# Ledger of designs, part 70: peptides against a protein of PDB entry 4JHK

Target 1, 212 residues: chain A of PDB entry 4JHK
Amino acid sequence: EDYKIQSFDLETQKLLKTALKDPGSVDLEKVSSVIVDQSLKDQVFSREAGRICYTIVQAEAKQTNGSVFRRNLLNRLQQEFKAREETRKRSTQEWVCLVSFICNIFDYLKVNNMPMVALVHPVYDCLFRLAQSDALKNEEEVDCLVLQLHRIGDQLEKMNVQLMDELFNLLRDGFLLQEDLSSMGRLLLLEILEFRAGGWKLSDTAQKYYYS

## One batch from the design tools (peptide; made by RFdiffusion4, then SolubleMPNN)

Design b2_p11_3_s4 (from b2_p11_3, 6 letters changed)
Fold by OpenDDE base, seed 2:
Structure b2_p11_3_s4 (fold): chain B 212 residues (1-212), chain A 11 residues (1-11)
Amino acid sequence: as target 1 above (212 residues)
Amino acid sequence: QLVLEKVVPEL
């Protein structure tokens, strides 16, 4: 199985590869730290990180019935989540990477084959932040918001439909009422509104219209 | 806002 870890140096790549197969032989706290650090810098990796984390969690559970990696990962995630406004202030890129990472952890890191309930509100909090007027005017943040909703919107809705309704009310209002949206941002909002209205899917025709 | 650290031991 291939993982997108080319952004790391060779030593760290070796560390990650070992963690994926023999987690008991590495410092899993360090592994979690490097994954989170890189996820904040690399949008592509922030997505892949979810799959990597899931694999490490499963490997550790199978090998030692332990959860050291998951504990350290979630602790670090909590720290970054708490500091999300400062992160956003410092770097929009790091902020959207953080959101992407949290969403992908939600998507991949299942507990008993179910989404982690503890991540539901943090994920919604991030998406609601992206749905605020000051964020919707930034195309990079809109891209992130729409991307995450395409990936995990259906799952999130199943966890809390009320919050999803509230979120999409904001998106609708943004689309209709906010004047300083970019043309692409407005198009993306329209698309995601249509996406949810269509049962979290697009027709072939609509898919071609928005993404070809 | 949920505190993930409090839930981790239960996971």
Scores: peptide ipSAE 0.017, ipTM 0.592, DockQ to the pose 0.105
Fold by OpenDDE base, seed 1:
Structure b2_p11_3_s4 (fold): chain B 212 residues (1-212), chain A 11 residues (1-11)
Amino acid sequence: as target 1 above (212 residues)
Amino acid sequence: QLVLEKVVPEL
């Protein structure tokens, strides 16, 4: 399997490759730290990071029946999640990368082929934060919100439909009532409203309308 | 809110 890790230096690439094949031979705390740090800088990598993390978790479980990597990863996620408001204040880019990474971990890091229940509320908390008026006026945050809902909205709704209803009530109100939305932001909100209404799928007509 | 660190051993 090929993993997109070319953005790292050669030493780190070697570390990651070894972790993927022989996790017991490397410092898994360091591996988790490297993955999280890069995910906070590169939203594109954050998706790949989810897949990488899943592979390492599976490899460690198979090799030693251990969970050192997952513990370190989740501990770091907890730290970043707790500091999310400070991160948002410091850098919108880092904030949306954090949200993207948490959502991608939710998407890829399954336990017994099921989403991690422990991540459900943190994911919703992030999405609700992006749905607040002060965030909806920022196109970068709206982009992130809509992207994550496209990726994991269906799965997340299955975990808690009530929270999803509440979230989309905010998005509807934002679309209809908030005056300082950008034109693109308003378009994206409309698209995601229609996306969910269509069962988390885009009709051919909608696809042509939004992406032609 | 669930604290991830507290639930990790149970996962």
Scores: peptide ipSAE 0.018, ipTM 0.601, DockQ to the pose 0.104
Fold by OpenDDE base, seed 4:
Structure b2_p11_3_s4 (fold): chain B 212 residues (1-212), chain A 11 residues (1-11)
Amino acid sequence: as target 1 above (212 residues)
Amino acid sequence: QLVLEKVVPEL
């Protein structure tokens, strides 16, 4: 209904729309490939991709009790995850798109209304990578890190509070000790520290302070 | 760390 797929050509849009409603009538491997490819190029779409993927998964399950789409999607996701360091070296933009995509798949692609446990460590691995000193000095990576934590931090913490504590120790250290952070990067780290401390909520006052 | 390929058949 309200899926944001205008970035694709008309033929591909038709393919995606058909997949959403009648997945059995299309090549679901091709559909998954198209979605992943676009998600690696467009961070805005990578957010939407999670919802699209979930809908296709549900539609296929309902129509044929199949899981061809999900299998292909997760296989591709694993391939991209394994190659994440090479991706980061090649393009920061593609890297943050990859992280966004993985995080949004975690957010939307529920199994029995629960997050996929298999995605917990991959997501944390991505976030920990963004929390390293060489990444924190890049504002684009900090933006991605903070954005994902705003979106799925509460869910991730519920899955593994120990890893979240360790992650935020790195963020605290980055905020306090790292000298080559941009002013915006430092501000974003402070904000996300406060965000978690506030139970993954941000007061209206704080919202205005950081994002006015 | 879990490998997604191993988990997918179990989903």
Scores: peptide ipSAE 0.018, ipTM 0.591, DockQ to the pose 0.101
Fold by OpenDDE base, seed 5:
Structure b2_p11_3_s4 (fold): chain B 212 residues (1-212), chain A 11 residues (1-11)
Amino acid sequence: as target 1 above (212 residues)
Amino acid sequence: QLVLEKVVPEL
């Protein structure tokens, strides 16, 4: 199986390749830090990072029955989550990368083929933050919000439908009542409202409206 | 705020 790690230097690529196949022979704290650091800079990589993390977790469990990598990964994730407001103030790009990474970890890092229950509220907290008025006026944040809901909305709803209802109440109110939404932002909110209403998929009519 | 390291089940 191939992993997209060409963005790293040669030494780091070797480290990651070894972690994927022989996790017991490397510093798994360092590996987790490298993956998180790159995911906070590159939203595209964060998707691959989820898959990489899952592979390392499974490899370590099989090899040593250990969970060192996952513990270090989640510890770092917790630190970044706690500092999310400061990150948002510093850089919108870094903030949306953080949200994307947390959502991708939720999507890929399954335990017994189930989402980690511990990540449900942190993910919702991030999405609720993106649904606030000061975030909805920023197209980059709206794009992130809508992208994550497309990816994991159905899974999140299964974990807590009440929170999803509350979130979409905010999105509906933003779409209808907020005056400083961009035209693209308003379009994206309408699309995601219809996406959920359609059972987390687009109807043929909606597909033509938004993407044709 | 959650403490992820304490609430995530072990593999």
Scores: peptide ipSAE 0.020, ipTM 0.589, DockQ to the pose 0.095

Design b2_p11_4_s1 (from b2_p11_4, 5 letters changed)
Fold by OpenDDE base, seed 5:
Structure b2_p11_4_s1 (fold): chain B 212 residues (1-212), chain A 11 residues (1-11)
Amino acid sequence: as target 1 above (212 residues)
Amino acid sequence: DDSVSWAELAE
């Protein structure tokens, strides 16, 4: 299987390739840190990072029955989550990368073929933050919110339908009542409201756009 | 709750 790691230098690429095949032979704390660092500045990589992380977790479990990589990954991710408001203040781009990465880990890092229950509330917390008035006026944050709901909304709803109802109440109110939404932001909110109402199903064209 | 470890909850 091929993984997109061309953005790293050759030494780091070798480290990642070794971690994917023989995780017991590398420093898994360092591997997790490298993956998180790159995911926090590259939203495109964050999706690939989900696949990479899942592969390493499965490889380590099979090889040594260990979970060192997953523990280090989640500890680092939780640290970034705790500092999310400062990150948002410093850089909208870094903030949306953080949200994207957390959502992609939720999407790909299955445990016993189930979503990680530990990440449900953190993911909702991120989405609720994006649904606040100060975030809805920023098109970058609206783009991120809508993208994540397209990717994992159906999975999140299965985990907690009450929180999803509350989230979409905020989105409806933002769409109807907030005056400083951009025209594109308003259109995106309308689209996601209709997307959920339609059972979280995408057209073929929309499927290519959000998952390509 | 930020005091709860995600890593511990995952195990």
Scores: peptide ipSAE 0.544, ipTM 0.901, DockQ to the pose 0.869
Fold by OpenDDE base, seed 1:
Structure b2_p11_4_s1 (fold): chain B 212 residues (1-212), chain A 11 residues (1-11)
Amino acid sequence: as target 1 above (212 residues)
Amino acid sequence: DDSVSWAELAE
């Protein structure tokens, strides 16, 4: 199986490849740190990173019945989460990468083929932050919010429908009442409202229309 | 919930 790790130097690529196959032979704290660092810089990689992390977790569990990598990964993610407001203030790009990565970990890092309950509230906290008025006026944050809801909205709703209802109440109000929304932001909010209303499904034609 | 460790909850 191929993993998109070409953005790393050769030494780091070797480290990651070894972690994927023989996690017990590498420093898993270092591996987790490298993955998180890169995910905070590249939102596209954060998607692949989720898959990579899941593979490493499964490999370690099979090899030693251990969870060193998962513990290190989650500890680092929690640290970044705690500092999320500072990150957002410093760099919108890093902030949306952080949200994307946390959401992708939620999406891929299953436990017994189930979502990690521990990540439900942190994910919602991130999405609620993106749904605040000061964030909705920023197209980059709106794009992130809508993207994550497209990817994991149905799963999140199954975990807590009440929070999802509350989140979409904010999005509806933003769409209808916030005057400083960009045209694209308003279109994206409308699209995601319709996406959920349609059971987290959207026709190809409608999807192309809103993202054209 | 900042006092709760994600890692511990996952175990």
Scores: peptide ipSAE 0.544, ipTM 0.900, DockQ to the pose 0.852
Fold by OpenDDE base, seed 2:
Structure b2_p11_4_s1 (fold): chain B 212 residues (1-212), chain A 11 residues (1-11)
Amino acid sequence: as target 1 above (212 residues)
Amino acid sequence: DDSVSWAELAE
């Protein structure tokens, strides 16, 4: 199976490929660090990174019954999460990459085919931050928020419906009451409100209408 | 809750 790791140099690509097949033969702390670093710079890679991480976790578990990679990955993610406000102040792009990566880890790193309970509140914390008025006025943050809800909203709601209700109350208020939303931002909020109302699905026609 | 290790909770 191919993974999108062309953004790395050849040496790092080799490291990642080896980690995917023979995790016991590489420094998994270094591997996790490299993946997190790149995910904070490239939101597209953040999605692929989730899949890569899942594969490495499974490979290590099967090979040595170990969890060194997952431990290092989650430790680094938690560090970045703790510093999320500083990251947001420094770079909106890095901030939305961080959110995207955390959400993708939530999406891909399943334990016994179930989402990690430990990540539920951190994910909601990120989404709630994106739902604040100062974030909703930034289309890049709205894009991130809506994208994550499209990807993991149904799963996240199953973990805590009360928090999801609260989140969407904020989104509805933003849609109806906030004056400094961009036209596209307002459309995206409307779309995601309808997406959840429709059971976390939209028709192909509706999807094309809002994202064309 | 930033006081609890995500890594520990995942195990």
Scores: peptide ipSAE 0.543, ipTM 0.901, DockQ to the pose 0.890
Fold by OpenDDE base, seed 4:
Structure b2_p11_4_s1 (fold): chain B 212 residues (1-212), chain A 11 residues (1-11)
Amino acid sequence: as target 1 above (212 residues)
Amino acid sequence: DDSVSWAELAE
């Protein structure tokens, strides 16, 4: 199995590869830290990071029946989450990377093939923050919001439909009432509203219309 | 809830 870790230096790549196969032989706290650090810089990597993390979790469980990596990962992630407002103020890019990573961990890091209940509220908190008026005016934040909802919206709704209803009320209000939305932002909000209304599914034609 | 450990909830 191929993992996209070419963005790391060779030493770190070796560390990650070893963690994937023999997690007990490496410092799993360090491994979790480097994954989080890179995910905060590269939103595209955060998707791959979710898959990597899941593999390491499984490998450690099989090897030692332990959960050291998961604990370290979640602890670091929670630290970043707690500081999310400061991160957003400092860098929109880092903020959307953080949200993306949390959502991707939710998507990939399943326990017994089920979503982690512990991450449900944190994910919603991130999405609600992106749905605020000060965030909806930023295309980068709107892109992030819509992307995550496309990826995990159906799963999140199953975990808490009430919060999803509340979230989409904000999105609908933003679409209809917020004047400083960009044209693309407005289109993206409309698309995601229709996406959910259609059972979290859009036709290829409709998808092309909103993203081309 | 920022006061609850994600790691602890996951276990």
Scores: peptide ipSAE 0.548, ipTM 0.902, DockQ to the pose 0.857

Design b2_p11_4_s2 (from b2_p11_4, 8 letters changed)
Fold by OpenDDE base, seed 2:
Structure b2_p11_4_s2 (fold): chain B 212 residues (1-212), chain A 11 residues (1-11)
Amino acid sequence: as target 1 above (212 residues)
Amino acid sequence: DDSIPWSELAE
């Protein structure tokens, strides 16, 4: 199986590859740290990171019935989450990477084949932050918001439909009432509104129209 | 809500 880890130096790549196959032979705290660090810099990697994390978690569970990696990963992730407003202030790019990573961990890191309940509110908190007026005017944040909802919206709704309704009320209001949305931002909001209304599914034609 | 460690909730 191939993982997109080319952005790391060769030593770190070796570390990650070893963690994927023999997690007991590496420092899993260090592994979790490097994954989080890179995910905060590269949104594309943040998606892959979810898959990598899942694989390491499964490998450790199978090898030692341990959860050292998951514990360290979640601890670091929670630390970054706590500082999310400072991160957003410092760098929009790092902020959307953080959101993307949290959402991807939610998507991939299942517990007993179920979403982690512990991450439901943190994920919604991030999405609600992206749905605020000051964030909706930033196309980069809108892109992130819409992307995450496309990826995990259906799962999140199953976990808490009330919060999803509240979130989409904000998005609807933003679409209809907020004046300083970019044209693309407004289009993306419309698309995601229609996406949910259609049962979290778009036709092939609609998909091409909005994202080609 | 970040009052409880996520890692603890996951266990």
Scores: peptide ipSAE 0.408, ipTM 0.881, DockQ to the pose 0.842
Fold by OpenDDE base, seed 4:
Structure b2_p11_4_s2 (fold): chain B 212 residues (1-212), chain A 11 residues (1-11)
Amino acid sequence: as target 1 above (212 residues)
Amino acid sequence: DDSIPWSELAE
């Protein structure tokens, strides 16, 4: 029950804590908006946000058998997703935060212990965007891409192996052919190629080599 | 497909 919400003001912290325990007593649209807003600012929080969202969803389901929070959350996320190109143009940081949050929601907000089918294509769309040549030359975007694939790549592949194959074809081409990759970016691409080839597993030695 | 609400697909 330790949620990292210290980045919010005290009033918002109280709101979130109440939502986690008694979601019916708060404005769940406001709660969802606050979570999304902060997730767009802090990539680290985006992972915690996934856990928070799952807890609120479960709490509301138990309390009222409702899904108001999930609906509002997904609606807001979809709005941000639709504007993703403008977001990327405005701020690479906000863009990678958006991708991270969508991926983390995919990872945590499961239905009947299964990933949401609704998020499969949106996640792939984000990853494909990060795999384009104009994005691969930005180390921040490469970091985001590789991080998400480490976290949810195996789950995504199970949902659509064809898209994963296409994605990794782009990554392989980027690794081999793109000249303006940073040295770290190239290493990260190589690592993720090997990670998937190894069944989405990485040895401790390889982990140290690529991420130390 | 951006035309279909994610919330509806999740129902």
Scores: peptide ipSAE 0.411, ipTM 0.881, DockQ to the pose 0.861
Fold by OpenDDE base, seed 1:
Structure b2_p11_4_s2 (fold): chain B 212 residues (1-212), chain A 11 residues (1-11)
Amino acid sequence: as target 1 above (212 residues)
Amino acid sequence: DDSIPWSELAE
């Protein structure tokens, strides 16, 4: 299997490769820390990080029936989540990377082939924060919100349809009533409203219209 | 509910 870890130095790449094959031979706390740190800097990596994390979790479970990596990963994520408002204030980029990473972990890190119930409310909390008026006026936050809903909206809705309805009520109101939305932000909100209305699917025509 | 560790909820 090939993993996109070229952004790390050679020593860290070796660490990650070893963790993927022989997790018992490395410091899994350090591995989790490295993955989280990089995911907070690079939103593109955050998706790959989800796949990497899943592989390490599976490898450790198979090797020792352990869950050291998952515990360390989730503890670090929860720490970052608790500090999310400070992160948002400090750096919008880091904030959207955090949201992206949590959503990608939700997407990839399955337990018994099911989404982690523990992450449902944290993910919704992040998306609800992005749906607030002060966030909807920022294109970077709207981009993040719409991207995550495209990736995991269907899965999240299956976990809690009531929260999804409430979230989209906010998005509808933002689209219709918020005056300081950018043109692109308004288009993105319209697109995601239509995306859900279409059963979390876009027609080819709609795809070309919004992403041409 | 951030009072409960996610790691415990996942187990």
Scores: peptide ipSAE 0.414, ipTM 0.881, DockQ to the pose 0.851
Fold by OpenDDE base, seed 5:
Structure b2_p11_4_s2 (fold): chain B 212 residues (1-212), chain A 11 residues (1-11)
Amino acid sequence: as target 1 above (212 residues)
Amino acid sequence: DDSIPWSELAE
């Protein structure tokens, strides 16, 4: 199986390849840090990062019955989450990369083929932050919010329908009442409202936009 | 809850 790691230098690529096949022979704390660092810079990589992380977790479990990588990954991710407001103030791009990465880890890093319960509230916290008035006026944040809901909204709702109802109440109010939404932001909110109402099923247009 | 390590909740 091939992984998209060409953005790393040659030494780091070798480190990652070794971690994927023989995790016991490398510093898994360093590996987790490298993956998180790159995911915070590149939103596209965060999708691949989720898949890479899952593979390493499975490889370590099989090889040593260990969970060193997952522990280090989650610890680093939680540190970034705790500092999310400062990150948002510093850079909208870094903030949406953080949200995207957390959501992708939730999507890919399954335990016994189930989402990690530990990540449910952190993911909702990120989405609720994106649904606040000061975030809804920024197209980049609205795009991130809608993208994540398209990817993992159905899974999140299964974990906590009450929080999803509360989140969409905010989105509805933003769509109807907020005056400083951009035209694109308003269109995206309308689309995601209809997406959930339709049972989280993508239209042909939406599939092309988010997954092509 | 930020006070509880995610890694502990996962195990």
Scores: peptide ipSAE 0.412, ipTM 0.883, DockQ to the pose 0.831

Design b2_p11_4_s3 (from b2_p11_4, 8 letters changed)
Fold by OpenDDE base, seed 2:
Structure b2_p11_4_s3 (fold): chain B 212 residues (1-212), chain A 11 residues (1-11)
Amino acid sequence: as target 1 above (212 residues)
Amino acid sequence: SSSIPWSELAE
């Protein structure tokens, strides 16, 4: 399979390709670090990174029954998560990349074909932060919030419906009451409210309307 | 929640 790793230099691309095929022959701590670093810069890569990480995890498990990569990956992610408020203050772009990456890891990095329970609260914490009034006024943060809910909302709800209810109460209030939302931000909130109300599905017509 | 390493919870 092809992986979108063109943003890396050739040496790093080789490292990643080797990790995907023969993880035992490379420094998996270095590999995890490189993936996290790039995911914090490129939200598009963050999506691909989830798939890459899953593949490496599976390859290492099959090859050596090891979990060195996953351990290092999660340790680094946890460090970035702990510093999320600092990251948000420094760069909205890096912040939404971090959220996107954590959500994508949640989406792809299954354990026994189940979502990682350890990531449920961290993911909700990120989404709740994006649902605060100071974040809802920033269209970039609203875009991130709505995108993640489209991708993993149904899975998250299955893990904790109470938190999802609380989150959507905030989104509803934001939609109805917050005055400094952009027009697009308000439309996105409405769309995601309807998305969940429809069982995490939208008609093709509705999809075109909100994202045209 | 941050007191326990995510890596340990995943094992």
Scores: peptide ipSAE 0.409, ipTM 0.876, DockQ to the pose 0.903
Fold by OpenDDE base, seed 5:
Structure b2_p11_4_s3 (fold): chain B 212 residues (1-212), chain A 11 residues (1-11)
Amino acid sequence: as target 1 above (212 residues)
Amino acid sequence: SSSIPWSELAE
């Protein structure tokens, strides 16, 4: 199976390829750090990173019955999450990459074929932050919010419908009451409100837009 | 959620 790791140098590519096939032969803390660092810079890679992480976790569990990679990955991710407000202040782009990565890990890194319960509240915390008035006025943050809800909204709702109701109450209020939304931001909020109302189901055209 | 390591909650 091929993974999109062309953005890394040759030495790092070799490290990642080895981790995917023989995780016991590499420094898994270093591997997790490299993946997180790149995911915080490249939103496109964040999605691929989810698949890579899942494969490494499964390979390590099978090979040594270990969970060193997952522990290091989650510890680093939690550190970045704790510093999320400073990240947002420094760079909107880095902030939306962080949110995207957390959401993609939630989406791909299944444990016993289930989402990680540990990530439910952190994911909601990120989405609630994007739903605040100071974030809704920024089109880049609205884009991120709507994209994540399209990808994992149905899964999140299954984990906690009360939080999802509260989140969408904020989005509805933002759509109806906030004066400084961009035209595109307002349209995106309307679209996601209708998307949930329709049972989290995309048209063929919408699927191509968000997942291609 | 920030007071408990995510890695421990995942185990």
Scores: peptide ipSAE 0.413, ipTM 0.879, DockQ to the pose 0.864
Fold by OpenDDE base, seed 1:
Formats: structure tokens, C-alpha cells, sequence
Structure b2_p11_4_s3 (fold): chain B 212 residues (1-212), chain A 11 residues (1-11)
């Protein structure tokens, strides 16, 4: 199977490839650290990283019935999550990468083909933070918010519809009442409101309109 | 939930 790991040096690529097929032969703490570090720099990679992480988790479970990688990954993610406000202040780009990665892990790292319950509240906390007035005025944060809701909104809603209703109340208020929203930000909020209202689906015409 | 390690909740 092909994985997008060309951004790493050759030694790290070898490490990752080995982890994917023989996780017991590598330092899985180091592997998890490398994946998280790169995901905080590259939002595109964070999507691929979710798939990579799932593969490693499955490989380790099959090989040794262990969960060392998952444990290390989640521990590191939780550390980054706890420091999310500091990260946001330091770098909006790193902040949205963090959110993206947590959401992608939620999307891909399923246990018994089910989302990890442990990540539900952390994901919502990130999305609620992006839905605050100080974040909604930043197009990069709005892009991240809308992207994640497009990807995992339906799954999150199944886990907790009450929180999703509360989140979208904030988004509606932002759309209607916040004057310093950019034109693009306002369009994106409208689009995601309609997306959920349509059962987490958009017509091809609507999709082209909002992203053209 | 933030006071409990995610890794423990996953097990």
C-alpha cells in the first residue's frame, strides 16, 4: 500500500515503512512523535497520517496484541491538546494543523470499527474554540472548522447531537451577527449550515458555488 | 474527560 511519506528524510521513511509492517521492531514512541511533529506542520499530511496511524495500530495488534503505538500517540496528542491555546497564540497554522490531526485521528483510528469515545469531547472542544468570535474572524480558522465538519460532522453528531446543536447555534449567530467576518468566512459558514441541514450532504451545484 | 489520560479511556 502506498503512503505519502516523501516529505521525510530517507531514514525516517525507512522507520515509518518498518513500523507499518513490523511495528515490534521499531521504537514506536519515536514513530508516534515523528508523525505528530510533521502533522503539526502540514495539514495535508495530517490526513494521510490518520491512515498511517490506523495501519500501524492494526499491525501491532495483529503482531503482538499490543497497543504501544496507540498509547504513545494518544499521550502526545493529549499533551498538544492541553497546550492548544498557547499553540494558537504562537502560530495559527500549527493550531489548525493540530485540530486537523486530532479530527483525522478521530476519523481513521477506529476501534472495532467504531469512533474512539475518548476523542469526542476533545474534538468538540477544538471545534467550539474555532467557533468563538475571535477565531471566526480568521479565514484560516474558519477554513479548518468547515473542513473538519465536512469530514467528520456526521460521525460527531451521532456521538453527541446535543453538542452539535450547540456548536451550530454559535455558527448561526456568527453568520448573522458578527460584523467583522470576511466575505469568504460568511460564505463558508452559510455553506456548512446548509450542509448539515441537508443531512451532511451538498449538491454538486452548491459545492461549486461555495468553493469556486 | 480532560483529567483522564486518553490512552486509558481507549483501553
Amino acid sequence: as target 1 above (212 residues)
Amino acid sequence: SSSIPWSELAE
Scores: peptide ipSAE 0.411, ipTM 0.876, DockQ to the pose 0.868
Fold by OpenDDE base, seed 4:
Structure b2_p11_4_s3 (fold): chain B 212 residues (1-212), chain A 11 residues (1-11)
Amino acid sequence: as target 1 above (212 residues)
Amino acid sequence: SSSIPWSELAE
């Protein structure tokens, strides 16, 4: 299986490859830290990171029945989450990378083939933050919000429909009432509103309309 | 958000 880890130096690539095959032979705290660090810099990598993390978790479980990697990963992720407002103020790019990474971990790192309950509220907290007026005026944050809802919205709703209803109330209000939305931001909000209304599905015609 | 470590909630 091919993992997109070309953005790392050769030494780190070897570390990651070893972790994927023989997690017991490496410092799993270091591995988790490296993955988080890169995910905070590259939003595209954050999705691949989810897949990588899932593989390492499974490899460790099979090898030692352990969960050292998962524990270290979640601890570091929680630290970044705690500092999310500071991150947002420092760099919108790093903030949306953080959100993307948390959402992708939620998507890929399942326990017993189920989403991690521990991540439900943190994910919603991130999405609610992106749904605030000061964030909706930033197209980069709107892009992130809509992207995550496309990827995990259906799963997240199954975990807590009440929070999803509240979130989409904010999005509808933003669409209707926010004056400083970009044209693309407004379009994306409309699309995601219709996406959920359609059972988290979008027709081919609608897909082309919004993303062509 | 919860003050409980996510790692503990996952176990």
Scores: peptide ipSAE 0.413, ipTM 0.878, DockQ to the pose 0.761

